# Ledger of designs, part 29: peptides against a protein of PDB entry 5NXQ

Target 1, 114 residues: chain A of PDB entry 5NXQ
Amino acid sequence: EIQIPVSMAAEEEYLRSKVLSELLTDTLENDGEMYGNENEVLAALNGAYDKALLRLFASACSDQNVEKALSLAHELKQDRALTAAVKISERAELPSLVKKINNIREARYEQQLK

## One batch from the design tools (peptide)

Design b1_p24_2_s3 (made by RFdiffusion4, then SolubleMPNN; from b1_p24_2, 10 letters changed)
Fold by OpenDDE base, seed 3:
Structure b1_p24_2_s3 (fold): chain B 114 residues (1-114), chain A 24 residues (1-24)
Amino acid sequence: as target 1 above (114 residues)
Amino acid sequence: SAEEERKKQEFLEESEAIIDETFA
């Protein structure tokens, strides 16, 4: 088996999950239900997508790269993933990042009230 | 340094645990 650096592996998984998630989403929006399980597949892909992003996020935090970490947080889709990002930021002792991610979360909550 | 690298690895392991817990 080929050994791949952790960061490279995370990026690969992120890109793969991103492409597949977007492709599936576009297909559903344009063609509708095809197999009867598209929503389940999409949920799984979104999970993998956020999971991969969070690994990149953690890496950015370990480098004290707040700007990169914040950019990655904006790409997270699920609220539970944002919560995880907050936890990771707290462990990284980056209070400014915690605040900014909480702002993202609050903004999304406000959008849901519409 | 070796110490810094160790701390980073520990942080990444802790982060992975948070991630796994989130998506369990």
Scores: peptide ipSAE 0.700, ipTM 0.951, DockQ to the pose 0.804
Fold by OpenDDE base, seed 2:
Structure b1_p24_2_s3 (fold): chain B 114 residues (1-114), chain A 24 residues (1-24)
Amino acid sequence: as target 1 above (114 residues)
Amino acid sequence: SAEEERKKQEFLEESEAIIDETFA
């Protein structure tokens, strides 16, 4: 059995979960036809998606790659994931990144109010 | 250096804990 590096595994999981999440979302938005457990499936997929992203985010932070980290943060879907990203950024001692991620969160809050 | 790699590993472990707590 071939062992896959952790980073590659995370990227693979991210891509897989991203595709599945998008497919389900598109189905709901365009067709409105899914199985009865559609919301549960979406929640699970979103969770897996954000978890994978956060692992990549942490890796970027460890490399002091703020630009990449910020780019990944923009891809996060759930607010709880953004909160996690803030915590990780704090641990990485990247205050500028903390501020930028909080700005993302605030922007999404404002968008929800519109 | 070995020390830097150790610190990075510890950071990643702490990050994983944060992630796990977030999605528990």
Scores: peptide ipSAE 0.704, ipTM 0.951, DockQ to the pose 0.859
Fold by OpenDDE base, seed 1:
Structure b1_p24_2_s3 (fold): chain B 114 residues (1-114), chain A 24 residues (1-24)
Amino acid sequence: as target 1 above (114 residues)
Amino acid sequence: SAEEERKKQEFLEESEAIIDETFA
């Protein structure tokens, strides 16, 4: 069986999840609630989105492309995803990236307090 | 090198495990 490259699959899923997440968010903001499962659907979409991003992130780390990895980390939505990115960065032996991602997390914590 | 490629694959596998654990 022929399999597509992991990076291509991740990119496709990332783009799909991103679009669907944004569309659903817009629908809720403009048309109101749907069928009572909106939050569950959003959580699932956001999860898929971050999951796909993390695969791209890992790929960037494997290429020692710190700048690309950091850019991808900024696109992550959930704190748990940032935590995963830190773990992956540690495994990649990229301490500077670890620090920068932790700074992202800290900045988001501060924003939540406002 | 072949060794470098193997290490990259191992890294990606470990990363996948981290991702799966995160979203389990």
Scores: peptide ipSAE 0.700, ipTM 0.951, DockQ to the pose 0.806
Fold by OpenDDE base, seed 4:
Structure b1_p24_2_s3 (fold): chain B 114 residues (1-114), chain A 24 residues (1-24)
Amino acid sequence: as target 1 above (114 residues)
Amino acid sequence: SAEEERKKQEFLEESEAIIDETFA
């Protein structure tokens, strides 16, 4: 069995999940039809999206590419994914990145108050 | 170096575990 490099596999999954998530979101917003399980489907797609992003994020951290890692973190949708990014950053011994990601989380919390 | 590559692989494996736990 042929194994695909982790970074390549992550990129493909990210692109696939991103496209499907955006397509479904647009469809629901424009068509307005409710199927009863659309929220579950969206959650699953968003999960796959963030999961793929985190793999790319980990790769960037392993390369000590803090700027790329931070850019990827900004693309994360779920708070649990940001938490995972913090944990990964800590393991990578990148304290500046940890602080910046925590700032992202705090900013999102403040926006929820509006 | 071989040692650096090993450390990177271990880091990626640990990261994968964190990711799996997050979305379990």
Scores: peptide ipSAE 0.701, ipTM 0.951, DockQ to the pose 0.853

Design b1_p24_2_s4 (made by RFdiffusion4, then SolubleMPNN; from b1_p24_2, 8 letters changed)
Fold by OpenDDE base, seed 2:
Structure b1_p24_2_s4 (fold): chain B 114 residues (1-114), chain A 24 residues (1-24)
Amino acid sequence: as target 1 above (114 residues)
Amino acid sequence: EEEEKKKKEEFLKESEKIIEETFA
């Protein structure tokens, strides 16, 4: 029996979720067809996407790879996911990363206001 | 080294808890 390493499994799930999310988004943007559940499906996919990313993020933090962790944080879509990333960073005792992620969050808030 | 490995495992477990709570 061959078991997939946790990090590899997380990467696979991330890629799968990313592809599906992008595909759905592109379809909606290009075709404009809505059947009533597409937004819900997209939200679910986004959730899975961020969830997978956060696992990769945690792995990067455990490796003390701040640059990789930050890069992954930029890929997070949901604010709640950024919040989770902050919590994880705090537990990893990476205050610089915490600050940078909070900056990402603040920047997105500003974009919402514009 | 073994202790470091254990610490990393514990960190990942705690992180998983945070993740699960976030998307519960």
Scores: peptide ipSAE 0.685, ipTM 0.949, DockQ to the pose 0.856
Fold by OpenDDE base, seed 5:
Formats: structure tokens, sequence, C-alpha cells
Structure b1_p24_2_s4 (fold): chain B 114 residues (1-114), chain A 24 residues (1-24)
């Protein structure tokens, strides 16, 4: 039985999900139609993508690598994922990271208002 | 060292729970 480290598994899933998400995006932006389930597929892919990122994020937090964690947080697409990142950061006792992630959220909110 | 490793493992487990709950 071969055990894959959590971080490696997360990276693999991240890459897979990222590629699929990008392909889907490209398809939607092109002439391609996804038979009326485009949003559902996109949401599912984005979910998988963010889940993978959050696992990487958690790993970075466990290493007390705030900068890496923050970089990963910037890659998160969904607000709920950012919320999860905050929760993880809190459990990691990284208040500075919590603040920075909240800043990301606030910035995105401001962008939506424009 | 062993205790630190255990701590990290527990943290990752709790983090996974947060992740699963987020996307449930």
Amino acid sequence: as target 1 above (114 residues)
Amino acid sequence: EEEEKKKKEEFLKESEKIIEETFA
C-alpha cells in the first residue's frame, strides 16, 4: 500500500482541478455549450479547486509559513473558501494571517460594488 | 519532535473537517 503525503495529494488535486476549471472557462468563453449545466459544472470544479487549495493552505499553516499560506489564499476563488481559510488560520493561531485574509475578502467585496 | 508531529497531524485533521464542512 502506497501512502501519498497530504500535501502531495492536495497539489495533485489542485493541478487537476485548476486545469479542468481553466478548460471549462475557456469553453464557456468560446462557442462551446455545456448543455445548460455550465454553472453547475463550474461550481463543482471550483469547489474541488478550492478544496485542494485549502488543503495546501492548511499544510502551509502547519508549517507556520504565513507567506505561503497567504499566497494560496489569494488563489482561492470562492468566498466560502476564504472563510474556511480564516477558520483554519484561527486554529493555527495565526492572527496576522487572519487579518490578511479578511483584507482579501474585503477587497473582493469592494470590487463587486464597482 | 514526536509531539510536534502529532500536533501537526491533529491540526490537519481538524482543517480537513473545516474543509469538508465548507463544501458539504
Scores: peptide ipSAE 0.687, ipTM 0.950, DockQ to the pose 0.848
Fold by OpenDDE base, seed 1:
Structure b1_p24_2_s4 (fold): chain B 114 residues (1-114), chain A 24 residues (1-24)
Amino acid sequence: as target 1 above (114 residues)
Amino acid sequence: EEEEKKKKEEFLKESEKIIEETFA
């Protein structure tokens, strides 16, 4: 039996979730309507998407690849995912990354207020 | 080398726990 590396598995799930999320989003935007559980499906897909990204993020942190980790953090959609990224960065003892991710969070908060 | 590998493995396990707790 072959064990799939964490990074590879995460990448596969990320791509799957990204595609499905984008397709649903495009459909909703095109139709201008939301029916049934479409919002719930989107939320679930976004969750899977962020989970996959966070696994890649953790891998990057383990490699001490701050720039890659930061790039991945920018792709996170949910605030709770950014919070998780901060926690992971703290455990990785990467204070510069912690600061930069917190800046992302703050920027999004400010944007929501506008 | 083995110690470093072990350290990374443990880190990834702990990170996975954080991720699972986040989306529980």
Scores: peptide ipSAE 0.685, ipTM 0.949, DockQ to the pose 0.852
Fold by OpenDDE base, seed 4:
Structure b1_p24_2_s4 (fold): chain B 114 residues (1-114), chain A 24 residues (1-24)
Amino acid sequence: as target 1 above (114 residues)
Amino acid sequence: EEEEKKKKEEFLKESEKIIEETFA
């Protein structure tokens, strides 16, 4: 069995998940309303998307690339994913990144309240 | 250099565990 580098595998999965999420969104917008298991499919795709992003995020953290890590964090969709990003940042001993990610979370909360 | 590489690998493994737990 051929072992694929972690970063390469993460990038591939991210691109795949991103494309599928966009395809589903376009289909729902142009071909009708959401019915049946489509909500479940969307949730699964969103999960896979964030999961892949977090792997890229971890890679960026390992490289001490805070700016890249922050950019990736902005692309995360789910709050649970942001929480994971905070945990990873803490393990990476990047307190400035932790603060910035928490700011992202707070901003999203404020938007939901408006 | 090899020691640093090993530390990065361990970090990535720990991160993967966090990710898996998040979406379990």
Scores: peptide ipSAE 0.682, ipTM 0.949, DockQ to the pose 0.789

## One batch from the design tools (peptide)

Design b1_p25_1 (made by RFdiffusion4)
Fold by OpenDDE base, seed 4:
Structure b1_p25_1 (fold): chain B 114 residues (1-114), chain A 25 residues (1-25)
Amino acid sequence: as target 1 above (114 residues)
Amino acid sequence: SEEEEYEELVDELGEEIEEDKSEKE
């Protein structure tokens, strides 16, 4: 049995979920086709995407690469994922990153209100 | 629930990070 490194596995899952999420999103936005389950599928894909991305994020945090971690955080789609990123940053003892991610969350909240 | 899944993920990843840090210290 061959064990794949966690980082490679995370990247693979991220890329796969990203592609699928983008394809579905583009289809819905461009074609307007609704089959009743697209929203559920999209949500599931987004979840998988964010979770995979969080693994990459955690790796960056482990390397204390705040800039890379922040860049990855910007790619997160769901607020719950950003919340998770904050918690991970706290565990990594990166207070500057915590603040920056919270700023992302706040900015998104403001955008949603507009 | 999804929230529980994220909590578990945070715990998992957090532990890994903490272990990595402890090895570096």
Scores: peptide ipSAE 0.595, ipTM 0.923, DockQ to the pose 0.928; fails the geometry check
Fold by OpenDDE base, seed 3:
Structure b1_p25_1 (fold): chain B 114 residues (1-114), chain A 25 residues (1-25)
Amino acid sequence: as target 1 above (114 residues)
Amino acid sequence: SEEEEYEELVDELGEEIEEDKSEKE
């Protein structure tokens, strides 16, 4: 049995989740109506998106492709996902990447406070 | 919980990375 590489599976999941997240976001913005469960649906989609992205991120870390890993980290939506990316980077022993991702987190924190 | 899911994911992916690194050394 041929196993699909994790990176390929992650890419498929990422693309699917990304499309769905964008579609939902656009729908909510255009409709202007917020139902009780819409935020939960969006969060779930974002979670799937970020988790898929983290798998791609880990693959990049494994390849020691710091630039690719960093670019993927910028695409992460949730702070918890960025935290996960930091931890993964630490496990990969990529301190420069750790610092850069922490900078992303700090920047987002500052933006949220404004 | 969602936090637990991320912790598990980190552990999984971290282990894979460490294994890959060890194999390359």
Scores: peptide ipSAE 0.596, ipTM 0.923, DockQ to the pose 0.883
Fold by OpenDDE base, seed 5:
Structure b1_p25_1 (fold): chain B 114 residues (1-114), chain A 25 residues (1-25)
Amino acid sequence: as target 1 above (114 residues)
Amino acid sequence: SEEEEYEELVDELGEEIEEDKSEKE
């Protein structure tokens, strides 16, 4: 029995979810075909993507690799995931990272207002 | 709910981080 490290498992899930999300998005954008469940599928994929990414994020926080953690945070799609990242950063006692992620959230809020 | 799932995930990952930190100190 081969055991996969948690970080590798998270990476695998992240990549899988990312690819599927991108494929679905491209299909919708290029073909213009929308089905009733596609939005739900996309949401589920995004959720899986963000959750997997958060595991990688937490690993970076554990290593106190703030730059890596921040780069991963930028890849998060959902605001709720960013909120989770903030909470994880707080648990990791990385206040500088907390501030930077909050800045990401603020920037996205401003973009939505425009 | 999704919100609950994220809270559980935060708790799980936070605990892991805290344990790792404690072990390193």
Scores: peptide ipSAE 0.597, ipTM 0.923, DockQ to the pose 0.905
Fold by OpenDDE base, seed 2:
Structure b1_p25_1 (fold): chain B 114 residues (1-114), chain A 25 residues (1-25)
Amino acid sequence: as target 1 above (114 residues)
Amino acid sequence: SEEEEYEELVDELGEEIEEDKSEKE
């Protein structure tokens, strides 16, 4: 019946998801395929990771801590998560952050083209 | 869908932010 603060819960979820995602990634990079669904598992873990991170991101936005929010945005892995971050920033009325996150997205697009 | 999940998350978090701002203003 212990109530965990939302911020702490979000942090815990983020850390857990991050560790699992990194562990799987490292395993695939070093040991190769384990089963037949590694990519699906990785995608699922990345999704959980990004969603958890977005909660932290939103908290930073709420605090109007643009620098922290931006640093968190850089940790996002998926483009759809960055898109979500942009939308959250818009809701938070942080236009400078919106621009900066869009720059992150554009940079990643350019990297994918190479 | 995954997209819908993110939209819901954005809405949830956006509402929280707006509420927080309203309380602080």
Scores: peptide ipSAE 0.599, ipTM 0.923, DockQ to the pose 0.902

Design b1_p25_1_s1 (made by RFdiffusion4, then SolubleMPNN; from b1_p25_1, 7 letters changed)
Fold by OpenDDE base, seed 2:
Structure b1_p25_1_s1 (fold): chain B 114 residues (1-114), chain A 25 residues (1-25)
Amino acid sequence: as target 1 above (114 residues)
Amino acid sequence: SEEKELEELVEELGKEIEEEKKKKE
């Protein structure tokens, strides 16, 4: 059995989850049909998306590629995922990245208050 | 729960990062 490198597997899952999430979002926005479970499905997809993204994020942290890690963090959708990214950054001993991700969180909080 | 799942993921990824750092040192 062919073993796929972890990084490639993570990328594949990320892309798949991203596409599905975007398609669902676009469908809801364009078609306007609601069956009562779309939000739940979207949330589930977002969860999968963020988890996949976090794996990529961790890889970037492992490479000490702060710029790439930060760019990936910006792509995270859920606050809890950003929190996870902070924790990963702490484990990676990247305090500058921790601060930058916390700034992302704060910025999103500020936007929500508007 | 999803939160618990994320915590487990963080732990998993954290361990991998730490192990990788140890190998590079």
Scores: peptide ipSAE 0.568, ipTM 0.919, DockQ to the pose 0.859
Fold by OpenDDE base, seed 5:
Structure b1_p25_1_s1 (fold): chain B 114 residues (1-114), chain A 25 residues (1-25)
Amino acid sequence: as target 1 above (114 residues)
Amino acid sequence: SEEKELEELVEELGKEIEEEKKKKE
């Protein structure tokens, strides 16, 4: 029986969900072949993608690798995922990371206002 | 809901982090 480390499993799921998300995005933007449930599919994929990233993020936090954690946070797509990252950072007692992630959230809010 | 699942994930991951910290200290 082959055991897969949690981090590797998370990476696998991340990559899978990322690829699928990109494929769907490309299809919608370039081919327009999806109808009806495309938004739900995208949301589900984004959710899976972010959840996978959050597992990697938590691992980075556990290692106190703030830079890696921050890099991963930048890859998060949904605001609720960023919020989750903040909560994880708080549990990891990484206040500097909390601030930086909140800055990411704020920046995205500002972009939406433009 | 997805939000609830995310909350549960946060709790799971948070617990793991805290447990790991306790083991190292």
Scores: peptide ipSAE 0.566, ipTM 0.918, DockQ to the pose 0.843
Fold by OpenDDE base, seed 4:
Structure b1_p25_1_s1 (fold): chain B 114 residues (1-114), chain A 25 residues (1-25)
Amino acid sequence: as target 1 above (114 residues)
Amino acid sequence: SEEKELEELVEELGKEIEEEKKKKE
C-alpha cells in the first residue's frame, strides 16, 4: 500500500473541494435549480474545502511562512475555519499571524453587518 | 458534529506543528 504524503493529499482534497464548491456556488448565484439539500451540500463542500485548506495552512505555519499562511487564511470561507486557523497559529506560536487572521474575521463581521 | 470534527482537526494539526517545532529546538 502506497502512502500519500500529507501535503499532497491536502492539495488534492483542496483542489477537489474548491472546484465543487465553486461550481455549486456559481450555480446558486446564477439562479440554477437545485432542490432539496442544496444548502446542506454547500455547507458540506465548504467544510471539506476549509478543512483541506487548513491542512495547507498548518503546513505553512510549520514552515513559519506567515505570508503564505495569511494568504491561505484569506481563502477560508467559514468563520469557524478562521477560528481554527487562529488556534493553529497560536499553537505555532505565530502571534503576528494570529492578529492578522483576527483582522480578517473582524473585517468579515463588518461586511456582514452591511 | 462539524464543530467537533474541526476541533479534532485543529488538535491534530497543532500537535504536528508542535512536534516539528520541538524537533527543531
Scores: peptide ipSAE 0.569, ipTM 0.918, DockQ to the pose 0.829
Fold by OpenDDE base, seed 1:
Structure b1_p25_1_s1 (fold): chain B 114 residues (1-114), chain A 25 residues (1-25)
Amino acid sequence: as target 1 above (114 residues)
Amino acid sequence: SEEKELEELVEELGKEIEEEKKKKE
């Protein structure tokens, strides 16, 4: 039985989810057609994307690669995923990363208020 | 729920991180 390293599997899943999410987004932007379920499909894809990304994020945390982890956190789309990243960072005992991710969340909140 | 799934994922990944830290100590 072929065993795929966790990091490699996560990367593959991330790339697949990213491509699908981008394709759907582009289609919606270009065609402007809404049939009622596109947003739900997009949300589902974004969920899968974020989960895959969180696995990569955790790997970076395990390596204590704060810069890589932070870069990955910026790519997260959903606020709940950022919250998850904070929790992972806490478990990894990376307080500087926790602060930086919280700053990302705050920045997004401010943008939503505008 | 999706929220529960994320919580489970966090727990899974957290355990892996902690185990890795123990190996390095």
Scores: peptide ipSAE 0.567, ipTM 0.918, DockQ to the pose 0.857

Design b1_p25_1_s2 (made by RFdiffusion4, then SolubleMPNN; from b1_p25_1, 7 letters changed)
Fold by OpenDDE base, seed 4:
Structure b1_p25_1_s2 (fold): chain B 114 residues (1-114), chain A 25 residues (1-25)
Amino acid sequence: as target 1 above (114 residues)
Amino acid sequence: SEEEELEELVEELGEEIEEEREKRE
């Protein structure tokens, strides 16, 4: 049996989820044509996307690649995913990354208030 | 729930990170 490296599997899942999420988002934003369960589908896709991304994020943290981790954090869509990233960063003992991710969260909060 | 699943994921990933760190130390 051929085993695929975890990192590659995570990347594949991320890419797949990203594509689907983007397609659905574009459809809703540009066409507005979706089934009655569009919000649920979108949430599921975004959730899958963020979870896949968090796996990549954790890998970057494990590698002590703060810049890559931060870049990935910027790509997270949901606030709860950013919170997850903070928790992961704490476990990775990367306080600078924690601060930077919290800054992302705060910035998004401010944007939502506009 | 999705929140619970995310929490479980965080725990899983956190443990992996800690294990890898311990191996390096």
Scores: peptide ipSAE 0.581, ipTM 0.927, DockQ to the pose 0.838
Fold by OpenDDE base, seed 1:
Structure b1_p25_1_s2 (fold): chain B 114 residues (1-114), chain A 25 residues (1-25)
Amino acid sequence: as target 1 above (114 residues)
Amino acid sequence: SEEEELEELVEELGEEIEEEREKRE
């Protein structure tokens, strides 16, 4: 059995999920509701996207590459995924990254209030 | 649930990070 490195596998899944998520988003913006379950499909795709991205994020944390990890965190879509990123950062003992990700969360909360 | 799956993923990834750190030390 051929073993694929975790980072490569994560990258492949991330790219696939990203493309599908973007295509679905564009379709909904242009054509509107089609099947009645678009929101659920989008949520599922976003979930898969964020999980794949978190694997890449963890790899960056393992490499102690805070800048790369932070860039990846900005690409996360769901708040619960940002929470997961904070927990991973804590396990990686990267307190500066924890603070920066929490700032991302706070910024998104402020945008939602407007 | 999706939340439980995320918690499991965090634990998995956290363990991997800690193992790699121990190898470097």
Scores: peptide ipSAE 0.581, ipTM 0.927, DockQ to the pose 0.852
Fold by OpenDDE base, seed 3:
Structure b1_p25_1_s2 (fold): chain B 114 residues (1-114), chain A 25 residues (1-25)
Amino acid sequence: as target 1 above (114 residues)
Amino acid sequence: SEEEELEELVEELGEEIEEEREKRE
């Protein structure tokens, strides 16, 4: 199995995915409607974006840069990605980060209920 | 599946973090 070092995080892929995801999101928000396969495209882009972001997140965890890790966690779009971030934080033995990420998840749940 | 890929990614990244920590200690 080829392991990509966390120190060699997919910065380029992250930036690319971020730009595309943001552009699509902005387009949907501005147009107010979705057409064709936009939902599918958005989901795919978000998935790629979150995966790339998680690599950056793991790098921050490895550096014990909790502040950066938390900032990156806030940028995650999918709940399952936040769950992944929690698992990574646990492996990094960063309990404070675990708690804060769980707070992010809870906050998002509450917002969805409104 | 996407979920499986995510699980694999978590495991990969987790192992790397643990290995790096052990090297520093």
Scores: peptide ipSAE 0.580, ipTM 0.927, DockQ to the pose 0.752
Fold by OpenDDE base, seed 5:
Structure b1_p25_1_s2 (fold): chain B 114 residues (1-114), chain A 25 residues (1-25)
Amino acid sequence: as target 1 above (114 residues)
Amino acid sequence: SEEEELEELVEELGEEIEEEREKRE
Protein backbone atom coordinates (compact mmCIF):
# COMPACT_ATOMS: atom_id res chain seq x y z
CA GLU B 1 0.00 0.00 0.00
CA ILE B 2 1.21 3.46 -0.88
CA GLN B 3 1.87 5.51 2.22
CA ILE B 4 0.98 9.15 1.76
CA PRO B 5 2.94 11.59 3.90
CA VAL B 6 0.86 13.47 6.44
CA SER B 7 1.70 16.78 4.80
CA MET B 8 0.51 15.60 1.41
CA ALA B 9 -2.67 14.19 2.89
CA ALA B 10 -3.30 17.49 4.63
CA GLU B 11 -2.75 19.41 1.42
CA GLU B 12 -5.17 17.20 -0.46
CA GLU B 13 -7.78 17.56 2.27
CA TYR B 14 -7.27 21.31 2.34
CA LEU B 15 -7.70 21.68 -1.40
CA ARG B 16 -10.76 19.46 -1.46
CA SER B 17 -12.40 21.29 1.42
CA LYS B 18 -11.56 24.66 -0.08
CA VAL B 19 -13.07 23.76 -3.45
CA LEU B 20 -16.23 22.38 -1.88
CA SER B 21 -16.65 25.46 0.30
CA GLU B 22 -16.24 27.72 -2.70
CA LEU B 23 -18.71 25.70 -4.75
CA LEU B 24 -21.30 25.86 -2.00
CA THR B 25 -20.79 29.60 -1.58
CA ASP B 26 -21.13 30.18 -5.31
CA THR B 27 -24.30 28.13 -5.45
CA LEU B 28 -25.90 30.09 -2.62
CA GLU B 29 -24.88 33.44 -4.06
CA ASN B 30 -25.77 32.75 -7.68
CA ASP B 31 -28.73 30.38 -7.49
CA GLY B 32 -30.26 31.43 -4.19
CA GLU B 33 -31.03 27.86 -3.25
CA MET B 34 -32.07 27.25 0.34
CA TYR B 35 -32.60 23.75 1.64
CA GLY B 36 -32.34 24.63 5.32
CA ASN B 37 -28.99 22.97 5.98
CA GLU B 38 -26.59 25.05 3.88
CA ASN B 39 -25.13 26.81 6.89
CA GLU B 40 -24.56 23.52 8.67
CA VAL B 41 -22.92 22.03 5.60
CA LEU B 42 -20.74 25.11 5.22
CA ALA B 43 -19.75 24.95 8.88
CA ALA B 44 -18.79 21.30 8.51
CA LEU B 45 -16.76 22.08 5.42
CA ASN B 46 -15.09 24.98 7.18
CA GLY B 47 -14.26 22.67 10.05
CA ALA B 48 -12.59 20.18 7.75
CA TYR B 49 -10.86 23.02 5.94
CA ASP B 50 -9.45 24.46 9.15
CA LYS B 51 -8.35 21.07 10.45
CA ALA B 52 -6.46 20.45 7.23
CA LEU B 53 -4.86 23.88 7.51
CA LEU B 54 -3.87 23.19 11.09
CA ARG B 55 -1.96 20.10 9.99
CA LEU B 56 -0.07 22.22 7.48
CA PHE B 57 0.37 24.86 10.14
CA ALA B 58 1.88 22.35 12.54
CA SER B 59 4.26 21.18 9.83
CA ALA B 60 5.39 24.76 9.27
CA CYS B 61 5.88 25.17 13.01
CA SER B 62 7.94 21.99 13.11
CA ASP B 63 10.13 23.44 10.35
CA GLN B 64 10.37 26.64 12.40
CA ASN B 65 8.98 28.48 9.39
CA VAL B 66 7.16 31.21 11.28
CA GLU B 67 6.30 33.21 8.18
CA LYS B 68 4.64 30.25 6.49
CA ALA B 69 2.85 29.34 9.70
CA LEU B 70 1.53 32.88 10.07
CA SER B 71 0.37 32.93 6.46
CA LEU B 72 -1.55 29.72 7.04
CA ALA B 73 -3.07 31.10 10.24
CA HIS B 74 -4.51 34.03 8.28
CA GLU B 75 -6.31 31.51 6.09
CA LEU B 76 -8.09 29.93 9.06
CA LYS B 77 -11.80 30.74 9.10
CA GLN B 78 -12.99 29.86 12.59
CA ASP B 79 -11.93 31.48 15.84
CA ARG B 80 -11.62 28.10 17.51
CA ALA B 81 -9.13 27.13 14.81
CA LEU B 82 -7.05 30.21 15.61
CA THR B 83 -7.14 29.18 19.24
CA ALA B 84 -5.91 25.76 18.20
CA ALA B 85 -3.11 27.40 16.21
CA VAL B 86 -2.06 29.33 19.31
CA LYS B 87 -1.92 26.13 21.32
CA ILE B 88 0.15 24.43 18.62
CA SER B 89 2.49 27.43 18.51
CA GLU B 90 2.96 27.19 22.25
CA ARG B 91 3.87 23.52 21.95
CA ALA B 92 6.30 24.48 19.20
CA GLU B 93 7.82 27.08 21.55
CA LEU B 94 7.25 29.92 19.11
CA PRO B 95 6.14 32.84 21.32
CA SER B 96 6.42 35.41 18.53
CA LEU B 97 3.97 33.39 16.47
CA VAL B 98 1.64 33.12 19.46
CA LYS B 99 1.54 36.90 19.72
CA LYS B 100 0.91 37.38 16.02
CA ILE B 101 -1.94 34.88 15.94
CA ASN B 102 -3.51 36.50 18.99
CA ASN B 103 -3.36 39.77 17.08
CA ILE B 104 -5.32 38.12 14.28
CA ARG B 105 -7.93 36.98 16.78
CA GLU B 106 -8.20 40.44 18.31
CA ALA B 107 -8.58 42.03 14.90
CA ARG B 108 -11.45 39.68 14.06
CA TYR B 109 -13.12 40.44 17.38
CA GLU B 110 -12.96 44.13 16.57
CA GLN B 111 -14.59 43.46 13.22
CA GLN B 112 -17.45 41.68 14.96
CA LEU B 113 -18.03 44.72 17.14
CA LYS B 114 -18.57 46.93 14.11
CA SER A 1 -18.06 17.16 19.53
CA GLU A 2 -16.13 19.30 17.10
CA GLU A 3 -14.42 21.06 19.99
CA GLU A 4 -13.27 17.75 21.41
CA GLU A 5 -12.01 16.62 18.03
CA LEU A 6 -10.08 19.84 17.65
CA GLU A 7 -8.56 19.40 21.08
CA GLU A 8 -7.48 15.89 20.16
CA LEU A 9 -5.99 17.17 16.92
CA VAL A 10 -4.02 19.82 18.81
CA GLU A 11 -2.65 17.19 21.13
CA GLU A 12 -1.71 14.92 18.24
CA LEU A 13 0.03 17.67 16.32
CA GLY A 14 1.72 18.98 19.44
CA GLU A 15 3.18 15.59 20.20
CA GLU A 16 4.49 15.29 16.66
CA ILE A 17 6.16 18.69 16.90
CA GLU A 18 7.78 17.81 20.20
CA GLU A 19 9.01 14.47 18.90
CA GLU A 20 10.55 16.08 15.84
CA ARG A 21 12.26 18.70 17.99
CA GLU A 22 13.70 16.06 20.26
CA LYS A 23 15.09 14.21 17.26
CA ARG A 24 16.88 17.32 16.05
CA GLU A 25 18.37 18.13 19.44
Scores: peptide ipSAE 0.580, ipTM 0.927, DockQ to the pose 0.851

